Peptides against a protein of PDB entry 6EJA. Designs and how they scored, part 164

Target 1, 276 residues: chain A of PDB entry 6EJA
Amino acid sequence: VEYMPANPVRIAFVLVVHGRASRQLQRMFKAIYHKDHFYYIHVDKRSNYLHRQVLQVSRQYSNVRVTPWRMATIWGGASLLSTYLQSMRDLLEMTDWPWDFFINLSAADYPIRTNDQLVAFLSRYRDMNFLKSHGRDNARFIRKQGLDRLFLECDAHMWRLGDRRIPEGIAVDGGSDWFLLNRRFVEYVTFSTDDLVTKMKQFYSYTLLPAESFFHTVLENSPHCDTMVDNNLRITNWNRKLGCKCQYKHIVDWCGCSPNDFKPQDFHRFQQTARP

## One batch from the design tools (peptide; made by RFdiffusion4, then SolubleMPNN)

Design b2_p26_4_s1 (from b2_p26_4, 9 letters changed)
Fold by OpenDDE base, seed 5:
Structure b2_p26_4_s1 (fold): chain B 276 residues (1-276), chain A 26 residues (1-26)
Amino acid sequence: as target 1 above (276 residues)
Amino acid sequence: TFHGREPSPEEQEELEKLREERLAKL
């Protein structure tokens, strides 16, 4: 008997999508859609066709909205973090959407659990934040991520400008850019004026792949540090064969690795047999 | 998840070259 919580959590799913993968988005949306949750979709500024399609979907469902603003994001760009932060602010201002958790999704990562399992789990741990850490040497992580390097996003490129120092007294952490954050922590990140949040927002505005580290770092150094769970409840489709071949050198002055998008065959594993 | 990787010295040289080429086109 799946323990139905007396007060089930409601989730704000934030989707950051780009390109022409309308079919993939549709499949993903169908797989994750539930009437009790909320879906806030950002479409890349350059993806006009996709934007039109997403708008059509949003008109069909009252719990689906599209960001009125659109950013042009690049792989590894600082603007991705800005997208999340602005989305968080928007969602907090939506008084008609009483969400309890913020979850970002893409075609590359899906929740491991069924909706019912996810809701049950999060309802039990509603005061926790779920961020997956790299689980390795932190110094090595800093070097690999280029956190000690200054980057500038300009003209659809991440320019490496030079070296920088990590702020003193800050324990930097990171790992997955997929996270499950409770509303309280999102409120803190969005509205806090403390030195930590202010400095980290500034620091990460010049950071490569900022979403992989920002929330980890802020959480661990914040008054909310005791709420961290080292698990993002995600399945990442990692194609080991592609490796880390520095394939983004045309976009960023650094090297990186990218997971593969889930294939349609992979979606069937997550499709809840629950017939709408 | 996208993970960063520190460029090798050779990759760094290539990245610098590419950077210079991009700057020259501006």
Scores: peptide ipSAE 0.293, ipTM 0.872, DockQ to the pose 0.778; fails the geometry check
Fold by OpenDDE base, seed 2:
Structure b2_p26_4_s1 (fold): chain B 276 residues (1-276), chain A 26 residues (1-26)
Amino acid sequence: as target 1 above (276 residues)
Amino acid sequence: TFHGREPSPEEQEELEKLREERLAKL
């Protein structure tokens, strides 16, 4: 008996999309779309064709909106965090969208559960936040991520300017840039004026791949720290055979790894998502 | 999920060289 929650949570899905993969986006959207959820889509400033396509979709569905602002984002750029933070603010200001959870999605990531299962699960744990940690040595994580390096996003490049120190008294954590955050925590991140949030926003404005550690770090050092669950409830199409060959050296003064985007053939694995 | 990786010494040197080249073009 699938326990149908009496008050099912509603999810705000935030999609940050770029390029020309309109068909892929459409397939993904169809796979994750539900009438009870909300979809807020940011299209890269440079992706005008995609933007037009997404706008057309948004006009067809009342629970789909496109960001009126558009950022030019790059791989690993600090602007990605800015995009999430601004989208969170926008979503909180949308009083007509009573969402309970914030979930970011990309073409390389899907929820591991069906919609019904996900909703049931999140409805049971509506006060929790789901972030997957790296599960390894934290010092090593800091080094690998370049968190002890100062980066500046400028002219579509992440410039490494030098070394920096991790703020004292802050326990840095991170891992996946895919997270499920409850509304309360999003409100805290968006509107809190405490020293933690303020300092971390500043710190991560000069951080490579900021979304992989910002929310983890803020959460773990916040009054909401007890709400953390070390699970993002995601499956990622990670091809381990694709070695981290520093393929982004032309964009970032650092090395990194990327998962593979889901291909149409991969969607069959997830289409068993029963839509209510 | 994207992950950073610390550049090897050789990669670091290359990155620095590339950085210098980019700066020279500004």
Scores: peptide ipSAE 0.292, ipTM 0.871, DockQ to the pose 0.814; fails the geometry check
Fold by OpenDDE base, seed 4:
Structure b2_p26_4_s1 (fold): chain B 276 residues (1-276), chain A 26 residues (1-26)
Amino acid sequence: as target 1 above (276 residues)
Amino acid sequence: TFHGREPSPEEQEELEKLREERLAKL
């Protein structure tokens, strides 16, 4: 018998989508949609067809909105973090959407639990933040991620400009760019004027794959550090053998790996697991 | 989850070459 919480949490799902994957997005949306949650969708500035499709969806559901602003995002670009941060601000300013958790999703990952299970779990741990760490040598992680390198996003390219130092006194961490953050921490990240948040926003504006490390690093060095749970509650279709061929060298002055999108047949499985 | 990967020496050389070529075209 699944525990039914007396005060169930409500989730703001943020989707950052691009390309022509309208059908895939529709399938994913149907798999995760619930009337009690909120959905905020950013469509890449270059994906006009997809934007039109998403707008049509948003008109059908009162709890679905599309960002009025659109960024041109690239793989590994710092603009992805900007997208999340701006989305967080927008969601905090939406007083008619009383969400308790922020969750980002892509076609490459799904929640590992049913909606009821997820809500029950998060309702029990509503004061916690869920970020999955790399779980390996941190120095190696820094090197692999190029965190000790300065990058500039310009003209749809991530330019490596040179070396940089990690800020003194900061314990850098990271791993998955898929996270579950409670409203309180999102408020902190969005509105805090402390040195940590200010410096990290600046630092990560010149960082490759910033979403994989920013929230981890900010959380672990913040007064909220005790709220971290090393789990993002995701199923990710990860195939390193296929995803680590330095295939992004035309976009970034670095190498990287990417997970595979879920196949259409996987959506049916997730619908069963995502719906009560 | 996207992860960075440290370029191999050969990949590093290629990346530097590509970088130089791009810069030369600016």
Scores: peptide ipSAE 0.274, ipTM 0.862, DockQ to the pose 0.829; fails the geometry check
Fold by OpenDDE base, seed 3:
Structure b2_p26_4_s1 (fold): chain B 276 residues (1-276), chain A 26 residues (1-26)
Amino acid sequence: as target 1 above (276 residues)
Amino acid sequence: TFHGREPSPEEQEELEKLREERLAKL
């Protein structure tokens, strides 16, 4: 019996989409759509066809909006974090959308729970933030992610400029770029002028794959550190056979790997996973 | 979720070469 909360949380789903995968987006959207939630969609500046398709969807649903601004993002680009941060600001300014949680989604990673289960869970833990850490040696993580390296996003490329130091007194953490953040923490990240947020925004503007580490690092070093839960409630489809073979060397002066997009057959996992 | 990996010395050399080639085209 699914617990029905008396005051169910409402979720702002943020989708950052690109390319021509309109059918995949439509499938994902249908799978996650609920009338009580909100959907804010950013379409890459270069993806005009997809933008038109998404606009059509947004006209059909009152709880679906498209970002009026559009960024050109690349794999691993610092601009992805900027996209999330701006989306967070926009969502906080939407007074007609009383959301309680921010959740980012892509076709490569889905929530592991049904809507009812997710809402019930988040309603019970509404004061918590859900970020999945790498769960390994932190020094190794820093090296692997290139966090001790300075990157510049320019001309659709992530240029490695040299070495850098991690700010003193900061405990760096990270892992998944899929997170569930409560409104209070989003407000803090968006509007705080403290040294932590200011320095981290600057630091991560020159960071590869910033969304995998920024929110973890900010949260763990913030007054909200006690709200962290090491779980992002996601199913990720990893192809272990592909490994990390530096497949993005044409875009980034570093090595990395990506999970596979979910196929229609994978949607059954969303319904069957009873993972707490 | 994306994960980084530190390039091997050989991969670093390749990346540097690619970088130089890109810069030369500018």
Scores: peptide ipSAE 0.267, ipTM 0.861, DockQ to the pose 0.793; fails the geometry check

Design b2_p26_4_s2 (from b2_p26_4, 10 letters changed)
Fold by OpenDDE base, seed 3:
Structure b2_p26_4_s2 (fold): chain B 276 residues (1-276), chain A 26 residues (1-26)
Amino acid sequence: as target 1 above (276 residues)
Amino acid sequence: TFHGREPSEEEQKELEELRKERLAKL
């Protein structure tokens, strides 16, 4: 029996989608859809067919919107962070959508709990932020992620321009690019003009896979650092042996690893998975 | 979730050659 909170949190789900996998998106959407939550969908600028399909869905549900702006993103591109940051701003400006948490989703990573469990959990910990750290040597993480390297996203490629220094006084952290952020922290990231946020936005605009460490780093160095929970509440189909073959060398001057997408049968985990 | 991996020396050489090729096509 799940706890039913008196004031249940409402979630803004942000989906960044691309390609032609409309059926897969539809399945995912059905699996995560709830009338009390909000869904904000960004479709890659190049994915016009998918955009049309998503627009059709958004017309059927009042709590589903599509970004009026569209970015062209690449694997590992800095533009992905820009997409999240802009979507956060948009969501904060939507006064008719009283969301409490920001959650990003893809077909490769889903919440490990049912909706009721997730809502109950987040309602209990509504002041916390959930970011999963790499859990290893931080220096190694920096090297592996290329955080000490300067990247430029240009012409659908991530160019490695040279070496750079980590900003002084900043404790860099990161791990998963799937996170659960409370509204207060999103407000801070969006509107703060302090040195931390300003410097980190600049730093990560030239960073490979920025979403994997930007929010971690900002949070841990911010006045909100005490709200950090080292858990993103996700299930990921991960196969490192297959996923780390430097397969993105054609678009990025670096190597990376990628998880496997969920199969249709895996979608039920969001609906049926018992609380760990 | 994606994770970076530092290229091996061989991979770095390959990446550098690829960059040179791209630059030559500009």
Scores: peptide ipSAE 0.267, ipTM 0.851, DockQ to the pose 0.808; fails the geometry check
Fold by OpenDDE base, seed 2:
Structure b2_p26_4_s2 (fold): chain B 276 residues (1-276), chain A 26 residues (1-26)
Amino acid sequence: as target 1 above (276 residues)
Amino acid sequence: TFHGREPSEEEQKELEELRKERLAKL
């Protein structure tokens, strides 16, 4: 008998989408949609067709909204963090959406649990934050991610300007850019004026792939550090055979790799994946 | 999702050249 929580958590799903992946988005949306949750969708400023499609969806569902603002984002761009932060602020200001958790999603990842299982789990651990760490040497992570390098997003490119130092006294961490954050922590990140949040927002405004490290770093150095769980409860379609070539060198002055989007043929794996 | 990898020396050189080319077009 699955334990039904007395006060089930409600989730704000944030989707940052771009390009022409309307079909993929539709499949993902259908897979994750539930009437008790909320969906806030940002469409890249350049993706007008997709924006029109998403607007149509938002008109059909009262718990689906589209950001009235739109940013031009790039893979690995610092603006992606800005998008998340602004979305968090918007969601906190939506008094008619009583969400308990913030979850970002893309076509490249899915929750490893069913909705009911996820809700039950999060309802039990509503005071926790779920961030998956890299699980390796932190110095190596810093080097690999280019965290010790200064980047500037300009003209749809991430320019590497030079070297920088990690702020003293800050324990940097990171890993997956897919996270599950409770409302309390989101409130802290959004509204805190403490030195940590202020400095990290500034630091990560010049960071490559900021979402893979910002929330980890802020959380671990914050008064909320004891709420961290090293798990993001996701399944990611990662093809190890692809390797990590400089496949993004055309838009980023760095090297990296990305997982593949889920395909319909991949859905059967969700049922077979071990639960954390 | 993007996972960073430190460029090799050769890759760094390539990236630098590409950067210069892009800057020249601005």
Scores: peptide ipSAE 0.261, ipTM 0.859, DockQ to the pose 0.703
Fold by OpenDDE base, seed 4:
Structure b2_p26_4_s2 (fold): chain B 276 residues (1-276), chain A 26 residues (1-26)
Amino acid sequence: as target 1 above (276 residues)
Amino acid sequence: TFHGREPSEEEQKELEELRKERLAKL
């Protein structure tokens, strides 16, 4: 018997999509769509065909919107964080969408739980934030991520400009760029004028793969640090052997790894959700 | 999840060369 919460949480799903992933997006959307949740979709500025398709979907559902602004994002680009931050602001300004949690998704990950399970779980822990840490040597993580290096996103390239220091008094953390954040923390990140948020926004505007570390670092150094849960409730199709060949050297002055997109057969496994 | 990886010494040299080439084309 699954627990049914009296006041179920409502989720704002943010999808950042690009390229020719129309079929993958459609499968993902069908798998995660529910009338009680909200869907805010950003389509890369260069993906016009995909944008048209997403617009068509948004016209069919009142709880689906597309960002009126579009960024040209690159792998590892700082602009990805900007995309999330702006989408957070937009969602907070949408007074007609009373969401409780922010969840980002891509074709490379999927929630580990069914909708009912996820809602039940988040309804029980509505004051918590779910971020998955790397679970290894933090110093090694910093080195691997190039957090001690200064990057500039310009002309569709991440330029490594030199070395930099981690801000004093800040404990850097990170891991997965897939997170579940409660509205309260999103409000803090969006509107706080404290030194932590201000400095971290500046710091991460020159950071490679900023979404993998920004929210972790801000949360853990904030007054909200006690709300941290080291779990993002995601299944990621990760194959490190295939994804870590420094294949992005043409885009960034660093090396990186990428997970694989889920196949259609993988979605069938996740569609076993009870929907009202 | 996209993870950074520290370039090997050889990869660092390659990246530096590529960087120089890109800068020269500007």
Scores: peptide ipSAE 0.252, ipTM 0.854, DockQ to the pose 0.824; fails the geometry check
Fold by OpenDDE base, seed 1:
Structure b2_p26_4_s2 (fold): chain B 276 residues (1-276), chain A 26 residues (1-26)
Amino acid sequence: as target 1 above (276 residues)
Amino acid sequence: TFHGREPSEEEQKELEELRKERLAKL
């Protein structure tokens, strides 16, 4: 028997999309859509065709909106974090969308549970934040991620400018850039003026792949640290042999790995009771 | 989910060359 919560959480799904994969996006959207949740979609500034397609979708559903602002994001770029942070602010300012959790999604990484299971689970643990850590040597993680390096996003490129130090007193952590954050923590990240949030926003504005580490680091060093759960409840189609060939050297002064996109048949893992 | 990977020496050299080329075009 599936647990049905008395006060089910509502989720704000944030999608950051680019390119021309409209059909793929449509498939993903259909797989994750539910009338009780909210969908906020950012389309890359350069992806005008996709933007038009997404706008058409947003007009069909009252719980789907498209960011009025658009950033030109690149793989590993600091602008991705900016996109998330701005979307968080927007979502907090949308008083007509009473969401409880913030979840980012892509075609390469999506929830492992059905909607009902996810909602039930999050409703039970509504005070928790779900971020998956790398689970290894932190020093190694720092080196691999280039967190001790200063990067600048400029002209659609991540420039490595030099070395930098990790701020003293900060325990850096990270792993997956797919996370489930409760509204309270999102509010903290968005509106807090404490030294931690301020410094980390600055630090990560010059960081490669910032979304993989920012929220982890902020959370673990914040008064909300006890709310962390080392699980993002995601399945990622990961093939390191194929995905770790330094394929982004043309846009980033570093190397990295990318997961593979899921095929249509893979979307059955996140089933909805109600679909568009 | 993306993950950073420290470039090898060879990759670092290539990256540096690419950086120089890009900078020269600015």
Scores: peptide ipSAE 0.272, ipTM 0.864, DockQ to the pose 0.831; fails the geometry check

Design b2_p26_4_s3 (from b2_p26_4, 10 letters changed)
Fold by OpenDDE base, seed 2:
Structure b2_p26_4_s3 (fold): chain B 276 residues (1-276), chain A 26 residues (1-26)
Amino acid sequence: as target 1 above (276 residues)
Amino acid sequence: TFHGREPSPEEQAELEKLREERLAKL
């Protein structure tokens, strides 16, 4: 008997989409859509066709909205974090959407569990934040991520400007850029004026792949540090051998790895990994 | 999940070259 929580959590799903992935988006949306949740979709500024398609969807569902602002984002760009931060602010200002958790989604990841299982789980742990750490040597992580390097996003390129120091007294962490954050922590990140949040927002505005580390770092160094769970409850189709060939050198003055998008044939794996 | 990877020395050299070329075109 799946324990139905008396007060089930409601989730704000934030989707950052770009390109011509309308079919993929539609499949993902159908897979994750539920009437009790909220969907806030950002479409890349350059993806006008996709934007029109998403707007049509948003008109059909009262719990689906599209960002009125649109950013031109690039792979690894600092603007991705800005997109998340602004979306968080927007969602907090939407008083008619009483969401409890913030979850970012892409075409490359899906929740491991069914909606009911996810809701039940999060309802039980509503005070926790779910961020998956890299689980390796932190110094190595810093080097690999280029966190000790200064980047500037300009003219659709991530320019490496030079070296920088990690702020003293900050325990840097990171890993997955897919996270589940409770509303309380999102409020903290959005509205706190403390030195940690202020400094980290500044620091990560010049960071490559900032979403993989920003929330981890802020959380672990914040008064909310005890709420961290080292699990993002995601299945990512990751093939490291294929995804790490420095294929983004035309966009970023660094190397990176990308997960593979889920294909319809991969959906069978989701049903099998739903171990209670 | 996207992950950064530290460029190899050869890749770094290439990236620097590309950077210089881009800067020269500005």
Scores: peptide ipSAE 0.296, ipTM 0.870, DockQ to the pose 0.842; fails the geometry check
Fold by OpenDDE base, seed 3:
Structure b2_p26_4_s3 (fold): chain B 276 residues (1-276), chain A 26 residues (1-26)
Amino acid sequence: as target 1 above (276 residues)
Amino acid sequence: TFHGREPSPEEQAELEKLREERLAKL
């Protein structure tokens, strides 16, 4: 008997989608859709066909909305963080959507748990934030991620401009760009005017792959640092054959790796994952 | 999840070359 909490948490799922992966998006959406949750979908500015399709979906479900603004995002671009931050602000301003958790999703990553399990778990840990750390040498992480390098997103490219210093007194951390954040922390990130949030927003506006590190770093250095859980409750599909062969050199003045999108055959993994 | 990797010296040279070529087209 799955524990049904008396006051179940409601989740705002934020989907950042691009390209022509309409079928994949539809499959993912069907897999994660629940009437008690909220779905806020950003479609890349260049993906007009997908945008039209997503708009059609949003008209069918009252708890599905599409961002009225659209950004042109690139792999590793700072604009991805901007997309999340703006989405967070929008969601906080939606008074008719009483969500408790913010969860970002893509076709490449699914929650490990079923909806009921996820809700039960988050309802028990409603004051916690879930971010998966890299779990390795932090100095190596900084070097690998290019956090000590200055990047500028311009003309659909991430330009490496030079070296930079990590802000003094800041403990940098990161890992997965998939996170589960409680509303309170999202409010803090969105509305705080303290030096930490202000400086980190500026710092990460010139950062490669900012979503993999921004929320970790802000959380760990914030008054909310004790709410961090080193788990993002995600299943990621990786193609071992692709490796990290600098395949994004045409977009970014750096090297990186990405997971694969889930295929229908991969959905069984979602159902079989019994990880606590 | 995306992961960064520091380019090798050879990869850095390639990236710089590509950057120069791109800048020349602007």
Scores: peptide ipSAE 0.301, ipTM 0.872, DockQ to the pose 0.781; fails the geometry check
Fold by OpenDDE base, seed 4:
Structure b2_p26_4_s3 (fold): chain B 276 residues (1-276), chain A 26 residues (1-26)
Amino acid sequence: as target 1 above (276 residues)
Amino acid sequence: TFHGREPSPEEQAELEKLREERLAKL
């Protein structure tokens, strides 16, 4: 018997989408949609056709909104973090959407639980934040991620400008750029004016793949550090052989790896009790 | 999830070359 919480959590799903993945997005949306949750969708500034399609969807569902602003994001770009941070601010300002958790999604990463299981789990652990760490040598992670390198996003390119030092006294961590964050921590990240948040926002403005490390690092060094759970509750279609060939050298002055998108048959892993 | 990877020496040389070429066009 699945635990039915008396006060079930409501989730704000943030989707950052680009390109011509309209069919994939539609499949994912159908799989994750529930009337009790909220969906906030950012469409890349260059993806006008996709934007029109997403707008049509948003008009059909009261709990689906599209960002009025649009960024041109690139693989590994600092702008991705900016997108999440601005989305967080927007969601906090939406007083008519009482969400408890922030969850980002893509077609390459999918929740491992059904909606009922996820809601039950998060309702039990509503004070926790779920971030998956790399689970290896941290020094190696820093080197691999280029965290000791200064990057500048300009003209749809991540320019490596030189070396930099990691701020003293900061324990850097990271791993997955897919996270589940409670509202309280999102509020902290969004509105805190403490030195940690301020410095990290600045630091990660010049960071490659910032979403893979920013929230981990901020959380672990914050007063909320005890709320961290080393699990993002995701299944990622990861194939390193295919996704780790330095294929982004035309976009960034670094190498990277990418997971593959899920196939339609993979969406059965997150079934809704009430489908749209 | 995406992950950075430190370029191999060969990849680093290529990246540097590409970087220089890009900078020269600015």
Scores: peptide ipSAE 0.275, ipTM 0.860, DockQ to the pose 0.839; fails the geometry check
Fold by OpenDDE base, seed 1:
Structure b2_p26_4_s3 (fold): chain B 276 residues (1-276), chain A 26 residues (1-26)
Amino acid sequence: as target 1 above (276 residues)
Amino acid sequence: TFHGREPSPEEQAELEKLREERLAKL
């Protein structure tokens, strides 16, 4: 018998989607949908067909909304962080959606637990934030991520402009760009005016793959630092041999690795009690 | 989950070349 918490957490799932894979999105959505959670979907500005499809879905479910704004994001672009930050703000302003956790999802990264297990777990640890660190040498991480390099997103390209220094007094960390953040921390990131949040937002606006490091860095240097759990509760279909061929050189002035998308058969791991 | 990777010298040279080409088109 799975433990049923007395006050189960409700999750805001944020999906940032692009392309033409409407069927894949539909399958993923069906796999993760639950009536007690909330789904906020951003569709890339260039993906009009997908946007129409997502809008149709949002009309069918009261707990599904689509961002009224749409950004044109690129792989590794700083605009992805902006998308998350704006989504967080929107979700905090949605007073009719009492969510407790923010979770971003993609077709390449899936929760390792069933819905019931995830809810039970998060309900027990509702004051914690779950971010997976790289777990290696931090200096190496900085170099690999190009965190010591200044990037500018312009004309659908991430331009490397030169070198930069890591802000003094900041312990940089990062790893996975898939995270589980509690509402309190999201509120802090969204509304805090302290030097940390302000400086990091500025710093990461010129950062490649900012979502892989921003939240880690902010959390670890914040008053909320003790809430960090080095686990994002995800399984990623990662294949370095296939994913690390500098395949995005046409988009960014750097190299990177990408996980493979999950196949429909892989979604069975996220079992839910209530299917749409 | 994405990860950055430092370009190899060869990749760096290619990236620089591509960058220059793009800049020239702006």
Scores: peptide ipSAE 0.302, ipTM 0.873, DockQ to the pose 0.840; fails the geometry check

